Peptides against a protein of PDB entry 9IZ0. Designs and how they scored, part 118

Target 1, 345 residues: chain A of PDB entry 9IZ0
Amino acid sequence: ITCLGSNGHTYKQLVKGGNDDLRQDAVMEQVFEQVNGFLRSYRKTSQRNLSMRTYKVIPLALKTGVIEWVQDTIPLGEYLDSAHKVYHPKEWSLSTCRKLIAEKQMEDLETRLKVYDLVCRHYRPVFRHFFLESYADPVQWFTTQTNYARSTAVASVLGHVLGLGDRHGQNILIDKTSGEVIHIDLGIAFEQGKKLPVPECVPFRLTRDVVDGMGITGVEGVFRRCMEFTLETLRREEDSLLSVLEVLRYDPLFSWLISPLRRMKKQKMQLENFNQPESGNITTDASRDPKIQRNNVSGESEAERAILKVRQKLSSTLSVEASVGELIRIAQDPSYLALMFCGWS

## One batch from the design tools (peptide; made by RFdiffusion4, then SolubleMPNN)

Design b2_p15_4_s3 (from b2_p15_4, 13 letters changed)
Fold by OpenDDE base, seed 2:
Structure b2_p15_4_s3 (fold): chain B 345 residues (1-345), chain A 15 residues (1-15)
Amino acid sequence: as target 1 above (345 residues)
Amino acid sequence: DELLEKLREERRKLE
């Protein structure tokens, strides 16, 4: 839909119909807006314009809503697939890599690591080319790559702290104008990604292509420093952030648990993405929601556990530098990435 | 309280 704003500008809007509970996305966007308030209030983050990129989500009904169409964006996964075919035409296809990883999904860690290494040798990073292709001016190139590294750092810290899951390449948009990342489909939070059929073992997405986009310094420099400043801000505002999350405990529309239906949908999408040829048409079939009686008692206990985990992640037991160093290490560890659905790119 | 009111107000702007 295209809407005319009161300012005379036309805005494209995506109407999502189907089993996606946009209320989860709307609530997470509100949490990101509050965090952006903290990032603006703190000198070290404000001076760098650190923010989580947000988009407007208007839930119209239980299964329908309007999402702001983020203009001039591309899904990271769409760019990477296209760019890999251009820059490495003799390497394996994404479908071949996915198949090999899937065939070994039930094998031991040693076998999975060998297959992951094999895939990595035949599917090399290309995301640096996004910046080189899009920005002929060296100042624009440097600015946009810096914005990418900053935006990715904020999203990585915040994604870890909030336990944001399902961070595959289709749920991460790249702004072609700014180089910033926009995270979409926020309905897997508070470590509910660990309850997926392929459990999420990394704190955030820091694959080889995500690092390749940071340029020659990789994680060392803008990214690491911006993670440190973001975590320092969140630790300072711990009580404020926890107070925001306590509000969600009493939101009857918020679900601290992944619904069985959403789990099954994500499972089906994961399995279909292994078996279907390259047509990225995720047909969201509108299967009937059985009225699962939400046992309210389980929701409160999960909210309390989620808030406790957020508090633990904000603990000052380790320095900011040590905490960020460990997060970066874990997020890049092949022993975790080899267990992921697409840990190689 | 003030953060709760901000979240409610942002929710109300989305509604």
Scores: peptide ipSAE 0.000, ipTM 0.316, DockQ to the pose 0.016
Fold by OpenDDE base, seed 5:
Structure b2_p15_4_s3 (fold): chain B 345 residues (1-345), chain A 15 residues (1-15)
Amino acid sequence: as target 1 above (345 residues)
Amino acid sequence: DELLEKLREERRKLE
């Protein structure tokens, strides 16, 4: 919808209804604003303008609300599908790649690795072209690619620490003006992505195209250093971050578990995306939610487990450099990416 | 075998 503000400006807004609890998105955005406060307070992060890009979420009711439409953005997956057809017209389609990976989803790791390698050879990275096409000025090109690497580093650390799931190419927007990433649909957090039909086993999305967008240095430049500075900041502010999460423990409206309906909806979308080209019209089918008795006792125990996992991820047992090095290694490991729904792009 | 046949079929659609 387009709303006319009291200031005379028109604002595009997305009204979302149905199975997605927009309060989870609103809570995660509040956590990101607190983290952005920490990132502004430290010299190493503030000098680089490190932030998690946020968007406004206004929950109106249970599973209904208004989301800010992020202007001048494109979904990463939409860009990659279009660019791949232009730059590699003789390679496999995204649908062919998805089909081959899906057909081997129940096979052993060795078979899945062979199919993943095969898909990777017939679907090459293209995301570097986003920056080359959009920015003819070398300074603007370098600035936007740097902003992309910085924002991806912040989102990768936060995504790991908070256990943010469902990080497919449609849930990651690219700002066409700044090159920054905007993460949307935040309702799968605290490692609940491991409970999806295709379990998420990587700490964050660091696929070949995500790396190709970082330019010639890949992960071994701005990205790695910005991950290190972000993790250093979060370790310093561990108690502050945990205190923010403890407030959520007492929010009767926050769900530390993926809802069975959201899980089923994501399962259907994953299955339907095997058979249809991505028509970006998420028709919200208003199927009546069965009254799941929220056992309060189960919610507190899951919140405590989630907070404990956040604390464990912020542990200073390893150096910041060693921790970031291991996260980057795991996020790029073919043995994990071959298990993902779309680990090749 | 089935994977190799599908690869041959997809290659034939790209040619």
Scores: peptide ipSAE 0.000, ipTM 0.294, DockQ to the pose 0.031
Fold by OpenDDE base, seed 4:
Structure b2_p15_4_s3 (fold): chain B 345 residues (1-345), chain A 15 residues (1-15)
Amino acid sequence: as target 1 above (345 residues)
Amino acid sequence: DELLEKLREERRKLE
């Protein structure tokens, strides 16, 4: 839809209906706006215009809302699929890579590492080409690549601290004008990604293509420094951030748990990506939901655990540099990436 | 944490 604002400007909006709870997105966007306040107040982050790029979410009902249409964007995964076909037409398709990782999902770490390495050798990074092909002017190229590295650094720190899950290539938009990343579909937060059928085990998305987009310096340039400044700001504003999260603890509309419907939808999407139609009657009896004992963990106990985990991630036990160094290491570690859902390739 | 520890422990068994 297109709405006329009270300011006389027209805004394109996406009406989202169905089974997705937009309240989670709206709340996370509010947290990001508060964090953007902290980033603007701190000299080291404000001088670099560090921000989490936000979008407006207006929940209208339990499963219906209006989302700001982010103009001039492309999903990272859509760009990468298209670019890989152009730049590496002799390499494996993304579907082939996903199939191979999927076929070995139940195997040991060593086998999964071998398959991940094999896939990596036959599916090379291409995301550097986004900047080279989109920006003919060297100043625009440098500016947009810098904005990408900065925005990715902020999103990586916030994604780790808030435990954002489901950071697949369709949930990360790239702004074609600025090179900034926009994270969408925020309904998996506070480490609920670890409760997915294939648990998320990295702090944030730092795949080979995410690094390739940072240019020749990779993670050691703008990205690392901007992560450090962002984490330093969040540690400084720990009490303010925790106070924002405590307000959410008492919001009856906020869910600290992944919704059963969203979990089932992700299970189905994961299973459908495994079921390419080879005609084998694998009756995957969907009835073996492992009886995770519904321990009556009150939503309050999950909120308390989530807030405690945020506090732990903001701990000053390690330097900012050491903490960022470890996060970058873990996020790129093949021993974690090989265990991820094939959609993280 | 437990998953990260399990993964670290599995890694340590492969080294």
Scores: peptide ipSAE 0.000, ipTM 0.258, DockQ to the pose 0.045
Fold by OpenDDE base, seed 3:
Structure b2_p15_4_s3 (fold): chain B 345 residues (1-345), chain A 15 residues (1-15)
Amino acid sequence: as target 1 above (345 residues)
Amino acid sequence: DELLEKLREERRKLE
């Protein structure tokens, strides 16, 4: 829809209807606004303008709402597919790579690692070109690449701490003006992504293309340091962050469990993305919503477990540097990336 | 308390 604002400006908005509870997304955006408050209060993060980019979500009813259309953005996966065809026209198609990974999804880790390595050799990173193409001015190029590395670092720490799942290239937007990343479709949180048919094994997305966008230093420098400062801020504000999450524990509108319908939809999307070329609008007629009595007892136990996991991830048992070092290592480990739906890009 | 009130206020802006 297109809405005329009281300021006389026209705003494009996405109306989601049907099966997605946008209250989850709206609550996660509120958590990010609070975290952005902590990042603004702390000197090391404030001096770098570290923030999680947010977007407006207005839940209208159960399974319906309005989402802000984020202007001047592109999905990371859409850019990467297009750029790969331009820069590496002799390499394998994304569909060929997906097919080979899918054909071996039930095989042992050794076989999956061999296929992942083979795919990686025939599908090289291209995301560096986003910055080289989009910004002719060297100062703008450096600024936007720095903003990308900073925003990716914040999103990576928050993604790990809050257990944000399903962080594939279609739910990461790139702001073409700032170079910042915007995470959309926040319907999987608190490690519920591990319950998907293809479990999420990495703490955040740090694939070869995500690293290639950081420039010549890769993860070393801006990204690592910004992760460290973000994690240091979250550890200092642990009690404040946990207090925000405790409010959500008692929110009857928040779901600590992935809904069976959302799980089935994500299952179907994972299976269809393995099997289908570009086939159109599957309107799944999900008319039979059984009144799933929220077993309140199971929701409270999952909320308590989720908050406990957040506390454990904020633990000072390891230094900030050691914790960030281990997260970066795990997020780049081929043994985890080979298990992902698209770990090569 | 103040953080809870801010969350309630932001919730009321979304209702």
Scores: peptide ipSAE 0.000, ipTM 0.294, DockQ to the pose 0.015

Design b2_p15_4_s4 (from b2_p15_4, 11 letters changed)
Fold by OpenDDE base, seed 2:
Structure b2_p15_4_s4 (fold): chain B 345 residues (1-345), chain A 15 residues (1-15)
Amino acid sequence: as target 1 above (345 residues)
Amino acid sequence: SELLEELKKLVEELK
């Protein structure tokens, strides 16, 4: 749909229907708006304009809502597939890499590491070219690459703290104007990604292409420092952030658990991505609700466990530098990335 | 949703 704003500008809006509850997305966007308040209050984060990029979500019903259309964006995965064909036309296709990883998904870690290394040698990073292609002016190039590293650092800390899952290349948009990242489809949070058919084992997405976009310094510069400043701010505002999350505890409509329907949909999309090369189309197939027995694990007990896990991630037991160092190490560890659906790009 | 209104209230109380 297209809406006319009170400012006289036309805004495109996406009407989403089907099995995805937009309430979770709307809640997570509101948590990000609060965190953006904290980031503006502290000198170290405010001076760098650190923020989680947000978009407006209006849930209308359990299965229907309106999402803001983020203009001038591209999905990271769409850019990487196109750029890889241009810059490395003799390397393996993304479908070939996915197939080889899938064929070994039930094998031991040693075998999976060998296949991951083999895939990495035949699918090299290209994301640095996004900035080189899009920005002819050296000042714009440096500014947008800096904005990318800053926004990725904020998203990485928040993604870890809130346990955001399903961070594949189609759920991460790149703003072509600013170079900033925009995270979409926030329906897997509080470590529920570990319950997927392929468990998520990394704290956030820090694959080789995500690092290649940071330029010559990689993680060792703007990214690391901005993660440190973001985590320092969240530790100072721990009680405020936990108070925001406690409000969610009492919403009977907020699911602290991944829905079995969403789990099945993700399982189908994983299986379809093994057989068909091109259709990244989010098929909103309105499959009939099977009467899934609600296992009466009280939603309150899951909320309490989730909030406790957030508090544990904000613990000051380790320095900010040590905590960020360990997160960066784990997010880049081949022993975790080799277990992921797409850990090589 | 009631949650969106409670979150907005909490946001106003935290400002």
Scores: peptide ipSAE 0.000, ipTM 0.295, DockQ to the pose 0.016
Fold by OpenDDE base, seed 4:
Structure b2_p15_4_s4 (fold): chain B 345 residues (1-345), chain A 15 residues (1-15)
Amino acid sequence: as target 1 above (345 residues)
Amino acid sequence: SELLEELKKLVEELK
C-alpha cells in the first residue's frame, strides 16, 4: 500500500498477513531504538554515527501488520546470488552448494569441514562488487563501504548480545544509498536460533561475503573498532539495557520462546531450499520429538534465563578488545560455519 | 580421498 504521511510525503508500506507475529519484530525495533539512544549518548559511538538501522512495524492483529517498506534496499542474499552468476559463472550454483551442505548435515565435523571447504573453493566471495558497481565516485564508494562496516559492526554486537537468530542473507537488507545493513524478521531472539533444526552456532553473520564487503582491511579496521565501541557502550549502559528487557518480561504480548509454527515454517523453508523431494512418508509428527523436554519452564523462567544471558554477554571479565576478538574469531571459524545452513556466503 | 570421490559423485548427480 501507499500511504500519505502527515508531512505530505508518500510512503510505501508492506502489508504482511500470515503466521508471523509482527509483535516480536515491533518489540525488537523498540529495543534497537533504545540502544540507538545509548549509542548517541556515548562520545565514541556518537562521533561515528553508530546506530542499528530500524524500520517501523505496526502490528494490527496477532498475524497481520504493516511494515515500513525500506526503499532502495536489496536483500544481501539476493545480491550475492545475482553477483555470483555474473562474476563467477563457472562456479557452483547456490543450490548445488546448499544441497552438498544439507546431504552431509548429519555427518561428523571433519566431513562437514571438508564439504564446507570444497563449497568455499567453488563459491568465492563477490560482495566487494556491490560497492564497486553501485558507486562511481570514490568518496561515495568509501563512505558507503565505511557505513556498511559500521552498521554491520553495530548489528553484530547487538545481534550477539540479544541473541538474534535467523540472520541469513534474506533477513539482512543492504541500503543501496547509504551502504548500511537493515536487519529484518527479528522474531528469533534470545538464542532461540539454537533451537532451530539447523542450530545457529555463530554469534552473528560474518561469512566470507560479509567480510568481502568491508574492503581490503576486512574485519581489521572500521568493523573491529566499531564493534569495540558498540560493546563498550552496551557494557556502560548494561543496567539501562537490562531495565528495558525487564519491561518486556512483563509484556504479555512478547514471546521469549520461538513459536512451534515459526520453527515448523523455518524447517519447511530449509527443506524447500534444499530441493529435497517431499518423501511423502515423513509424517514429521511434530508431537513426537521426545527431546522436547516439556520442561514446564514458565515463560517467566525463560525470560529470566534470557536476561541472565544478556548480562553474561555484557560481562567485563574480558576486555572489550578481547571479547570482540573472540566474537570475530568464532563468527569466522570454519568449525562453526560448516555447521550452519549457509556459512560459506 | 574417499570423501572427495563421494563429493564428485554427488556433483555429477547434480549436473
Scores: peptide ipSAE 0.000, ipTM 0.253, DockQ to the pose 0.039
Fold by OpenDDE base, seed 3:
Structure b2_p15_4_s4 (fold): chain B 345 residues (1-345), chain A 15 residues (1-15)
Amino acid sequence: as target 1 above (345 residues)
Amino acid sequence: SELLEELKKLVEELK
């Protein structure tokens, strides 16, 4: 829909209806606004304009809401698929890579690592070209690449702390004006992604293309340092952040459990992305894999566990530098990326 | 070359 604002501006808005509970997205955006308050209050993060990019979510009903249409954006995955065809036309298609990874999904880690390495050799990173193509002015190129690395660092720390998981390339928008990342579809938080058929086993998305967008310094540039400052700020504001999350424990609108509908939708998206579109009736018979013990953990017990995990992730047992170093290592570890749906780009 | 060194300096100042 297009709404005319009281200011005379027209705003495009996406009306989601039918199957998505936008209340979780709206709550996560409120948590990000509180965190942005902490980032603005702390000198090291404020001087760098560190923030999580937010978007407006207005839940209207259980399955209906309005989302702000973020202008001048592109999904990361859409850009990468198009750019890869331009810059590496002799390499494998994304569909070929997905097929090879899917065919070996049930194999041992050693076999999956060999397939991941093979895919990586036939599908090279291209995301650096986003900045090179979009910004002919060297100052704009540098500014936007820096904004990308900064925003990715903030999103990576928050993604780890709040347990947002990998975040596939369609759930990450790139702002074409600023180079900043915008995370959308926040319906999986607090490590609920680990309960998916393909578990989100990384703390955040730090694939080869995500790193290629950081330029020649990769993770050892602005990215690592901005992760450190963000984590230092969150550790300082631990009690404030935990107090915000405790309010959500008592919010009847927030579900600490993945909704059966969102779980089924993400399961379908994972399965449809692994399966070539054979037009066959995939009766997703919800074959009871009995190993997903429906621990009927009360929503309160899952909330308590989630808050305890946030506290544990904010612990000062390791230095900020050591904690960030370990997160970067895990997020780039081939042993995890080879288990992902799309860990190569 | 000079632009890459200025960019490296600016990266270090932004660290």
Scores: peptide ipSAE 0.017, ipTM 0.452, DockQ to the pose 0.012
Fold by OpenDDE base, seed 5:
Structure b2_p15_4_s4 (fold): chain B 345 residues (1-345), chain A 15 residues (1-15)
Amino acid sequence: as target 1 above (345 residues)
Amino acid sequence: SELLEELKKLVEELK
């Protein structure tokens, strides 16, 4: 929809209806605004303008709301698919790469690693070209690439701590003006991504193209240091962050579990990438709302487990540098990436 | 020369 603001400007808004938990998005955006408060209060993060980019979510009803249309953005996956065709026209298509990984999804780790390595050799990173194409001025190029590395670092730490899942290339927007990342569709949080048909086993998205966008230094320098400062801030504000999450524990409308409908939708999307589109009109008459008696007791126990995992991720048992080093290692490890959904690479 | 000094300034602001 297009809304006319009181200022006379027209704002494009996305009306989202149906089975997506817009209230989970709205709650996660509220958590991000609180975290942005902590990042502004701490010298090391405020000096670098570190923030999680947010978007406005207005829940209108239990399953309906208005989402801000983020202007001047492109989905990371849309840019990458286009750029790979331009810069590497002799390499494999994304569809070919996804098919090869998908065909081996049920195989052992050794076979999946061989296929992942083969795909990586025939589908090279291109995301550095986003900055080179968009910014003719070297200062703007460097500033936007820096903003990208900074925003990706904040999103990576916060995404790990809150256990954000479903971080595929369509759920990560790139701001064409600032180079910053905007994470959308936040309905898989608190490690519920591990409950997907293909479990998410990496702490955040740090694929080869995500690294290529950081420039010559890759994960070293800006990205690593900004992750360290972000994690240091979150450890310092642990009690404040946990207090924000405890308020959500008592919210009767917040779901600490992945929605069965969202799980089914993701399962269907994962299966439709395996089967050729048989044009069968399976009108799944979604009219049978299974009366899942949400036993309130089960929700409280899941909230407690989620908060405990957040506390464990904020533990000072390891240094900030050691913790960030391990997160960066795991997020790039082929032994984890080869186990991900075929749409992850 | 100016571009190199602006890049150095940006690198120092990143430290």
Scores: peptide ipSAE 0.014, ipTM 0.436, DockQ to the pose 0.011

